# Peptides against a protein of PDB entry 6D0Y: the designs that were tried, part 125

Target 1, 225 residues: chain A of PDB entry 6D0Y
Amino acid sequence: ETEDHLESLICKVGEKSACSLESNLEGLAGVLEADLPNYKSKILRLLCTVARLLPEKLTIYTTLVGLLNARNYNFGGEFVEAMIRQLKESLKANNYNEAVYLVRFLSDLVNCHVIAAPSMVAMFENFVSVTQEEDVPQVRRDWYVYAFLSSLPWVGKELYEKKDAEMDRIFANTESYLKRRQKTHVPMLQVWTADKPHPQEEYLDCLWAQIQKLKKDRWQERHIL

## One batch from the design tools (peptide; made by RFdiffusion4, then SolubleMPNN)

Design b2_p21_3_s3 (from b2_p21_3, 10 letters changed)
Fold by OpenDDE base, seed 2:
Structure b2_p21_3_s3 (fold): chain B 225 residues (1-225), chain A 21 residues (1-21)
Amino acid sequence: as target 1 above (225 residues)
Amino acid sequence: MEKLMEEVRKKAEEEAKKKKE
């Protein structure tokens, strides 16, 4: 297969097909595996690119990587390393939107058995530990908490199943931080519902409440978070 | 997707066993 063909296959996966998504992913994984000896670097780059640029296909590509990892652990490892490098670069560049997405992507890779649950827990521990650092701006502290909390819809179930005690500790630390941090009075878009104006809850507090509810619901999403 | 993830899990486990052997 040509490089162009591989690019097309990778970019188009998940599109409307006569076959199921699962079948298409399995098929693509097989094709990519077969071509790794010849196009490993290209495939790696392509997967990293689409993982970053096509957030709407997050679960598709994490699943694809999961399938590839199951076939070739070395490749899976190299992919994760590449994504971690990208995360670091995004953080250095203060590209927080990309960075948080990458954290979510990595989080879902836990579900795909590419990243071990303990490793993800360690990452989140590191994130939340930033809130304890004295010389870090609150905006940065808030971001790490946001990155953690906003990733839990993708990985919270798995992490609590395997590392409940550690996760509870992270939650406790997060809660403690949220209670003590300064809330920026963003001009509260008062959602004037016809009834009593509810002050718009601060975004992290709101997210925290959502995650607490999700946790209570055993990480079963009833509503699109 | 859940079924697929289970298949991924099984394959990963099988491969891990082969490497230990």
Scores: peptide ipSAE 0.021, ipTM 0.552, DockQ to the pose 0.027
Fold by OpenDDE base, seed 3:
Structure b2_p21_3_s3 (fold): chain B 225 residues (1-225), chain A 21 residues (1-21)
Amino acid sequence: as target 1 above (225 residues)
Amino acid sequence: MEKLMEEVRKKAEEEAKKKKE
């Protein structure tokens, strides 16, 4: 495979095909594995790039990475390390939008058996622990809570199945923080219907309520969060 | 996808074991 050909294959996976998505992903994983000896660095870079820049294909690329990790465990590890480095860079640069997406991507990698559940729990513990630190701006604390909560639709079920006690502690700390934080009334775009008026709620409180309901429903999504 | 993920899990576990050896 040529370098340009690999780029095309990686970017176009999941598009309309005569074959099933599963078959295409398995095939691509095989191709990439075979080309790792010659194009490891390029493949790594390409996967990191598409993972970051194509959010609409999140589950496609997490699955691909899962398949590749199963074929080459070392490469899977290198990919995760690269993504974590990118997350750290995004956080340092205050690029919250990229950072939160990366957390979600990493969360789904748990489902793809690339990241261990305990490692993800540890990450979330670190995030929520920021809320307990002194001299940290609330906006920063709020973001870490948001990053945690907004990632749970992807990984909450798995984490509670394996680390329920630790997750409960994180939830307790989160709840405590949400109760004591200052709430600013920011006008949110709310569709007011005459038949179902909903009071305006602060975005983190709203998210918290949604996640609590999701948890109560055993992490089975009945509606899009 | 569930079947595929199960296969991924199995292979990942095998590779992880090899890495530890």
Scores: peptide ipSAE 0.023, ipTM 0.573, DockQ to the pose 0.028
Fold by OpenDDE base, seed 1:
Structure b2_p21_3_s3 (fold): chain B 225 residues (1-225), chain A 21 residues (1-21)
Amino acid sequence: as target 1 above (225 residues)
Amino acid sequence: MEKLMEEVRKKAEEEAKKKKE
């Protein structure tokens, strides 16, 4: 009965309430903290599950984990370890959609003070280093670059504030790779503007341009990427 | 969300200080 209750509370957080979302999250964090001595493993599993299955609530659950981590640092560490294990499993299973989402989730955990900025930088360095590996399919190299770039809207500001030199190096390596990679001449879907059709840019080049603009705008999002 | 993040930051900093003491 208690386990079912915890599951319900975790799954329903962020839904319509008479109280503010912030108040509900703080309240839930308090409840979960109090129950950790008895239900630590269950709570850990539940949080990992909802984090993976409810992408629309990404910021809600990262915030919740941030609050829990502030109350119980050891639990926060165990949660991160579990999520990293899931990421590794997803990669091994070639589940790239789940994997990229997990990278974004971990990225937002930096903002919630669960993951240290240097650790995230190290992860991105590892991702971009795949582009330099010999005998690696381009599709794999492209994915790691995509995972890095597509996560920057969530964490780019924080990483540049704390590790600007290292981030610039990663960007330089990324740019170099994008220039030398083979671009599939997909029959470019002509985006018809009113009078002049222009070719659709390749997806990584397009993403790169968007991220460069975001960086130039000091990581202030004007449009949802 | 920004206010909540600030609270989380403050709590984390306070706990870190307590552990060093």
Scores: peptide ipSAE 0.020, ipTM 0.545, DockQ to the pose 0.026
Fold by OpenDDE base, seed 4:
Structure b2_p21_3_s3 (fold): chain B 225 residues (1-225), chain A 21 residues (1-21)
Amino acid sequence: as target 1 above (225 residues)
Amino acid sequence: MEKLMEEVRKKAEEEAKKKKE
């Protein structure tokens, strides 16, 4: 009964209420913290599950984890470890959609002070380093670049503030890879917008351009990527 | 990759610990 109650609380957080989201998150964090002695494993599993299965609530759950981590750093560490394990499993299973989402989730955890910026930089360095591996299919190399670039909207600002030199190196390596990779010859379909026709770009090139713009704009999102 | 991912977790935990102290 108590477990079901916890599940309900965790799953329903962020839904419309009379209280602010922040207040609800603080309240829930308090409840969960109090129940950790008895239900740590369950709470951990629940949080991992909702984090993985409810992408629409990404920022809600990263914030919640951040709050919990602030209260109990061991729990935060265990959560990160669990998420990393899931990432590994997803990668092994070639579930790239889940994997990329997990990377984004982990990225946002940096903003929530759950994961250190240097650690995330190291992860991204490792991702981009795959592009240098000769025995890896391009599709896999592309995915790691995609995972990196697509996560930057969530963490790019923080990483550049703290590790600008390292990030620049990663960017340089990424750019180099994008220039040398084989592009799928998709007939350049011109996307006609109301004002100017734009050539259809390859998805990574397009993403790269968007990220470059985001970087130029000091990571202030004007458009949802 | 495995080693690095473990390092990420470890460093995150260490950071959290430092914030608590």
Scores: peptide ipSAE 0.029, ipTM 0.637, DockQ to the pose 0.019

Design b2_p21_3_s4 (from b2_p21_3, 10 letters changed)
Fold by OpenDDE base, seed 3:
Structure b2_p21_3_s4 (fold): chain B 225 residues (1-225), chain A 21 residues (1-21)
Amino acid sequence: as target 1 above (225 residues)
Amino acid sequence: MEELREKIRQEAEKEAEEKRE
């Protein structure tokens, strides 16, 4: 395989094919595994790139990484490390949109058995702990809470199955923060018609309510967040 | 996809066990 060919294969996975998506993913994983000795760095870069730039294929690429990780744990680990580095870089650059997506991607990697549930819990603990730090702007604190809550649709079920006590602590801390934070009305909320049944609500409070309902429903998705 | 993810779990567990032996 040439580098250009690998790029094409990785970018086009999940597109219309005569074969099933699962078969294509398994096939691609095999090809990539075989080419790791020669093109490890290129493959790593390509996977990081598509993971960041193609959010519509999130589950495809997390599954692909899961397949690769199962075959080569070292590569899987390196991929996660690269993604974590990218997350840190995005945060430093105040690229919150990319950062939150990366957190979501990492969250789904738990479902693909690339990241251990305890590790993800620890990450979320670190996020929510920022709310307890002094001299941190509220916008940063709010983002960490948002990143945590908005990722739970992907990983909440798994985390509560494995680490329910720890998750409850995180939820308690989150709730406490949401109660004491200053609420702001962003322009986006102005689009909300003042309907009595659905009054204008602060975005984090709204998200919190949705996640609480999801939790109550045992993480079965019955509504679009 | 869920079935494939289950296969991933099984393979990962198998490999982990092999590494421990």
Scores: peptide ipSAE 0.273, ipTM 0.802, DockQ to the pose 0.027
Fold by OpenDDE base, seed 4:
Structure b2_p21_3_s4 (fold): chain B 225 residues (1-225), chain A 21 residues (1-21)
Amino acid sequence: as target 1 above (225 residues)
Amino acid sequence: MEELREKIRQEAEKEAEEKRE
């Protein structure tokens, strides 16, 4: 297969097909696996690219990587390493939008058994630990908390199932930070719904509340966060 | 997708078990 063909296959996965998505993913994984000896670098780059540029296909590509990882563990590792490098680069460049998406992508890779739960916990521990660092702007500290919390819809269930104690510690630290951080005091705007009026909350406080609710609901998503 | 992910999980568990033996 040509490089162009591989690109086409990878980019088009999940599009309308006569076959199921699952079948297409398995098929593609097989094709890619077979071509790894010759095109590993290209495939790696392509997967990194689509992972970054096609957020609408997040679960498709995480699953694809999961399939590939199952077939070739080393490749899965290399992919994760590449994504982590990209995350670091994004953070260095203050590209927080890309960075947060990458964290979510990595989070979903846990569900695809590409990243071990303890590793993700460690990552989140590192994120939340930034809140304790001196000489770090609050905006950056807030972002790490945001990145952590906003990723939990994807991975919170898995992490609590396997590392509940560690997660509780992270949550405690997060809560502590949220309590002590400076908040922009904007006059409370109340959003009135037909059923219940709710005050507008600061975005992290709001997210925290949502995640707490999600946790309470055993990570069963009833509402889109 | 859940089924496919479950397959991945099963494979991962199998591999983990094989490494322990």
Scores: peptide ipSAE 0.271, ipTM 0.800, DockQ to the pose 0.024
Fold by OpenDDE base, seed 1:
Structure b2_p21_3_s4 (fold): chain B 225 residues (1-225), chain A 21 residues (1-21)
Amino acid sequence: as target 1 above (225 residues)
Amino acid sequence: MEELREKIRQEAEKEAEEKRE
């Protein structure tokens, strides 16, 4: 009964209520914290599930986890570990759409002070380093670059503020890869700038151009993702 | 939301400081 109640609370957070979203999140965080001694595993599973399956509430759940992490660092750590495991499982299952979303989710967790900026930089370094592996298919190398670039709208500002030199290195490596890779003409999935991409431009090249523009604009987005 | 995230930052910093003391 209590488990079902927790599920309902977690799933319904962010819906219209008499209280502000912030108040609801703080309240829910308090409830979940109080129930961790008895329902830790269930709460962990529920949070992982909604984090994975409800992309429209990404910022809501990252913020919720941020609140919980502030109260219980151990739980926050376990959540991140669970999400990393899920990311690995998604990659093993060739579910790249879920995987890239999970990377974006993890990226926003940096803004919620759940994941340290250096840790995220290290993750992106690892992603881009795959481009240097000769025995890896280009489609996989491209995915890691895509996962990196497509996550920057959520975390690029924070990472450049704290790790500008390391980020510049990653960018240089990315640019080098994009210049030497075989181009495939796949439509771009996301547009963050007002500029319309050239219809014949390769999707990673388009994304790169958009990210460069975003960087130039100090990571200020005009569109709500 | 930004204000709430700032609050999270402040709480995290406070806890970190308390652990150092």
Scores: peptide ipSAE 0.273, ipTM 0.801, DockQ to the pose 0.026
Fold by OpenDDE base, seed 5:
Structure b2_p21_3_s4 (fold): chain B 225 residues (1-225), chain A 21 residues (1-21)
Amino acid sequence: as target 1 above (225 residues)
Amino acid sequence: MEELREKIRQEAEKEAEEKRE
């Protein structure tokens, strides 16, 4: 395998094929595993790149990494470390859009058994703890809450199954913060349906309500958040 | 996709069980 060929294989996975997506992923995992001795660094960089730049393929690449991790635990660990470094860099650069996506990606890696549930809980605890820090702008506090809440559709079920008490604590802290934070009123055009009017709400309050409903429904999604 | 993820889960559970024994 050449570097260019590997890039092509990784970038094109999930596209239309004569074979099933599952078969293609298993096949690609095998190819990548075989090439790790010669191209580990390149493969690692490629996977990090597509994970960041192709959000539409989030579940494809998390699954691929899950397969690779099952075959080579050390490589899976190196990948996670690389993604965590990237997250830290994004946060330092105030690239919040990339950062929130990376958190979602990491969240879905829990479902692929790449990241342990306790580790993800610890990350979310760290995020929500920012709300208690002094000398931090509210916009930054709000972002950490947003990153936490917006990731729960991907990982909430797994985390509550394994760490329900810790998750409840995080939720309580989040709720407390949302009650005491300053709300901003942004005029928006509302789409009104005759049967279900949706009043204008602050975005975090709205998200909180959606997540509470999702939790109540045992994390079974009825709509895409 | 879900089927493949289930396979990964099964393998992970198997490995975890083997480590406990």
Scores: peptide ipSAE 0.269, ipTM 0.797, DockQ to the pose 0.024

Design b2_p21_4_s1 (from b2_p21_4, 15 letters changed)
Fold by OpenDDE base, seed 5:
Structure b2_p21_4_s1 (fold): chain B 225 residues (1-225), chain A 21 residues (1-21)
Amino acid sequence: as target 1 above (225 residues)
Amino acid sequence: SEVQKIAEKMLEEAREELKKK
């Protein structure tokens, strides 16, 4: 495959075709694997780019990376390293929307057997530990809790299956923080849970309640978070 | 999700405060 053709294939994967999505992903993974000797850097950059810029295809690209990782473990590792570097750069650049998305992407990579569950638990432990930092803005503490909680729909089941004790500790620390933080009580930050009505709550409290419900429901989604 | 939209908006608006760490 030519470089231009590879770009087209990677960008267009998941679009409507005569074949199943699974078949298309397997096929593309095979093509990419075969072309790694010649276009490794290009493929790596392309995958990182589309993973970041096409959030509507999150599960498509996590699955693709999972398939490629199974074929070439070293490449999978390099991809994860690149994404982690991008996460760090996003944080340094104060691009927190991109950063939280990248955390979500990495979370789903656990399900695709690209990132080990213990590694993701360690990342979340680090995130929640920010709540214990002294002399920092609350928005920083809130962001890391948000990044953790908002990623759990993608990885909570897997992490609790493998690291339940560690996850319970993280949850306890999160709950403790949420109880002691200053709440922002403005209309724009009040949310409503549709399935089981809650009082109007601050966004992070509402997210916490939804995640608790999700956990109770054994991580089966019944509503849009 | 609705919660995420609100939270992301809040975080975007507070980015200047966040970088003052």
Scores: peptide ipSAE 0.024, ipTM 0.567, DockQ to the pose 0.015; fails the geometry check
Fold by OpenDDE base, seed 3:
Order: sequence, then structure tokens, then C-alpha cells
Structure b2_p21_4_s1 (fold): chain B 225 residues (1-225), chain A 21 residues (1-21)
Amino acid sequence: as target 1 above (225 residues)
Amino acid sequence: SEVQKIAEKMLEEAREELKKK
């Protein structure tokens, strides 16, 4: 394989094919594994790029990385490290849309057995710990809670299966914060939706309610999402 | 999904305010 060919394969995975998506992903993982000795850096860069720039293919690329990680654990680790660095950079640059997406991507990597559940729990603990920061805007606290909660549809089931006690603690801290925070502090965080019994509801409260229901429904998306 | 829609709205609205941290 040439570098250009690898780029094409990585970018086009998931497109219409005579073969199943699963077969194509497995095949591509094999190709990439075989070419790592020669094109490791290029492949790493390409995967990071498409992962962050093609959000419509999130599950495709998380699955691909999962398959590749199973073949080459070291490369999988390097990929995760790169994505975490990108997350940190996004936060530093105040690119919060990218940041939350990256958190979701990382969350789904847990399902793909690329990131260990304890590591993701630790990340979420760090996020929720921001609620305890003093003399910071509430919007900062709210965002990290949002980033946590909004990622749970992708990873909540797995985390509760493996780290239920830790997750319960995070949930308790989250609930405590949501109860004590000002709900009218930031008008932009208020949502008016005619489709709900309460047309005026705070975003985080709404999200929290949805996540609580999702948890109650054993993390089955069809019930809420 | 409903959660996704909520998330997208929150991110869009809060983006600029978060720069003021």
C-alpha cells in the first residue's frame, strides 16, 4: 500500500460497497496493521484527522480503531493519546464544540475496548470536580457537567456495568450541583420547547432528566434519544 | 435524538460565554 492509497481507504471507509460495513472495517484494519511498520505516523495522523473532522462517521472510526487496537495495542494507545491531546488543545482554544465531540468519541472508544472504563470514569470525575471550583463562572461548571451528561448515551451502560459505585458517586455530585446552582443565571441555557409538558426548562435540568430516564431504562437509547 | 438536540443547543449557546472563564 502507498500512503495515498491508505489515505483513500481511511477516508472512504463506510461508503457504499458490495461488502458489509463490518467486513470492510475488518479488512481495512488488517491493511492498516500490515502497513504500520512503514506508515505508522501517517496512519496515526490520518485516523486522528478523520476521527475529529468527520463526525458523521464517529461510530465507523471508533469501530475501526477498536479493531486496529485489537491487532496492535501500542498503536491504539498512541491514537488515544493523540485524541486526548487534541481534547486538551480544544479546551485550551475554547473550541467547545470540538471538545464535547471528542469526549463523545472517547466515550465510544470505551465500548470498542480501546479506552478502559476506569480511565473514562476518571475523566468524568475530573469534569464533575469543576463544579467545586470557586470564583469561576457558572457557565464553566455547567459546561463540564454538560460534557459529562451528554456523553453518557454513548458510554453510560458500559461504565455502570463495570464501575457502578464510582458512577453513582459522580451522579450524586452532579445532582447536588444541579440542585444548588442558579437556574436563571444564564438565560441562554434556558430552552423553550412546546413539545414538553413544561415549555420553559433549563437545558441541564432537561438533560439530567433525560439521562436519569435513560439510566432507569438500562441505557436503551430507543426510549429517550 | 432528544439528548443530542439538547446537547447541540447547549454547545451553540454557551460557546462564547465559556471563553470568559
Scores: peptide ipSAE 0.021, ipTM 0.564, DockQ to the pose 0.017
Fold by OpenDDE base, seed 2:
Structure b2_p21_4_s1 (fold): chain B 225 residues (1-225), chain A 21 residues (1-21)
Amino acid sequence: as target 1 above (225 residues)
Amino acid sequence: SEVQKIAEKMLEEAREELKKK
């Protein structure tokens, strides 16, 4: 019954309440912390599951993990490990939609002080470095650029505040790649996103333009990408 | 922090592995 109760609390966080979201998250973090000695494995599994299956609550669960991490660093680490494992598994299974979502989730964990900004920058450097790989399909290069760019709405501000020079380098490399790549792969990009590409522009070019605008606006979102 | 160190390690490993995929 206690396990079921925890599941209910985790799944319903962010829903209608008499209290603020912040208060609810803080309260839930406290409850989860208190129950870790008895239900760590269950809580870990639940958090991993809802993080993956409820993308509309991405920021809720990253915040929750951030709050919990502040209370229990070991658990926070185990959670990150689990998410990294899931990312690897998603890629192995060619589940690119899940993979890109997980990158976004990890990106937002930077804002929650779970993952260090330099580590995320390093990951993105490696993603963009794929564009320089020899004898690989362009679809591979495109996907990693997509994964990088599509994650910036969640972490771009933080990364530029702390690692602006490195980010500028990544942007320069990305721009260079986008200029030289072939632009007839819209159907292949559809594998990675449910969104329809702009009818008059290639998807990555469109995304790049959106990210450039977001950057210019100091990462203040005015419209949903 | 400890969690950051763990995360950094995992990300480092992931970077190399993901590059190969």
Scores: peptide ipSAE 0.030, ipTM 0.635, DockQ to the pose 0.018; fails the geometry check
Fold by OpenDDE base, seed 1:
Structure b2_p21_4_s1 (fold): chain B 225 residues (1-225), chain A 21 residues (1-21)
Amino acid sequence: as target 1 above (225 residues)
Amino acid sequence: SEVQKIAEKMLEEAREELKKK
């Protein structure tokens, strides 16, 4: 495959086809694997780019990466590292919308067996631990809690199935923080959300309630958060 | 600046954990 053709294949995956999506993804994963010796850097860059720029295809690309990771574990690791670097850059650039999306993307990679559940739990532990830091503005504390909670629709089920005790601890810490935090930073959080289901409620409290309900419903989504 | 350093540390730690996947 040519470099340009690879770009086309990656960008167009999931579009209408006579074959199943799963078959197409498996086929593409095979093509990409075969071309890694020649186009590894390009493929890595392309996957990172489309993952970030095409949020409507999140599950398609996480699945693709999952399939590719199964074929080439090292590449999967490099992809994750690249995404984490991008997350860092997004945060540095104050692009919080992209940052939270990247966390969601990483979360879904757990479902695709690219990231181990314990590793994601560790990341969330790190996020929530920010709430205990005295030199961090509340708006930043709130954001990390938001990033955690807003990612749970994608990975909460998996994490609770494998790390229920650790997740309960994170939830307890989150609840404790939400009870004691000030409410003056709500406007800032609203900027980082694409949708607010209850405009009259404080967003994090609302999100917390939704996640608690989702947890109670055994992580079966009944509505879009 | 300090907040950024904390965030960077967290991400670095997270990255190291994710490498253990």
Scores: peptide ipSAE 0.026, ipTM 0.588, DockQ to the pose 0.015

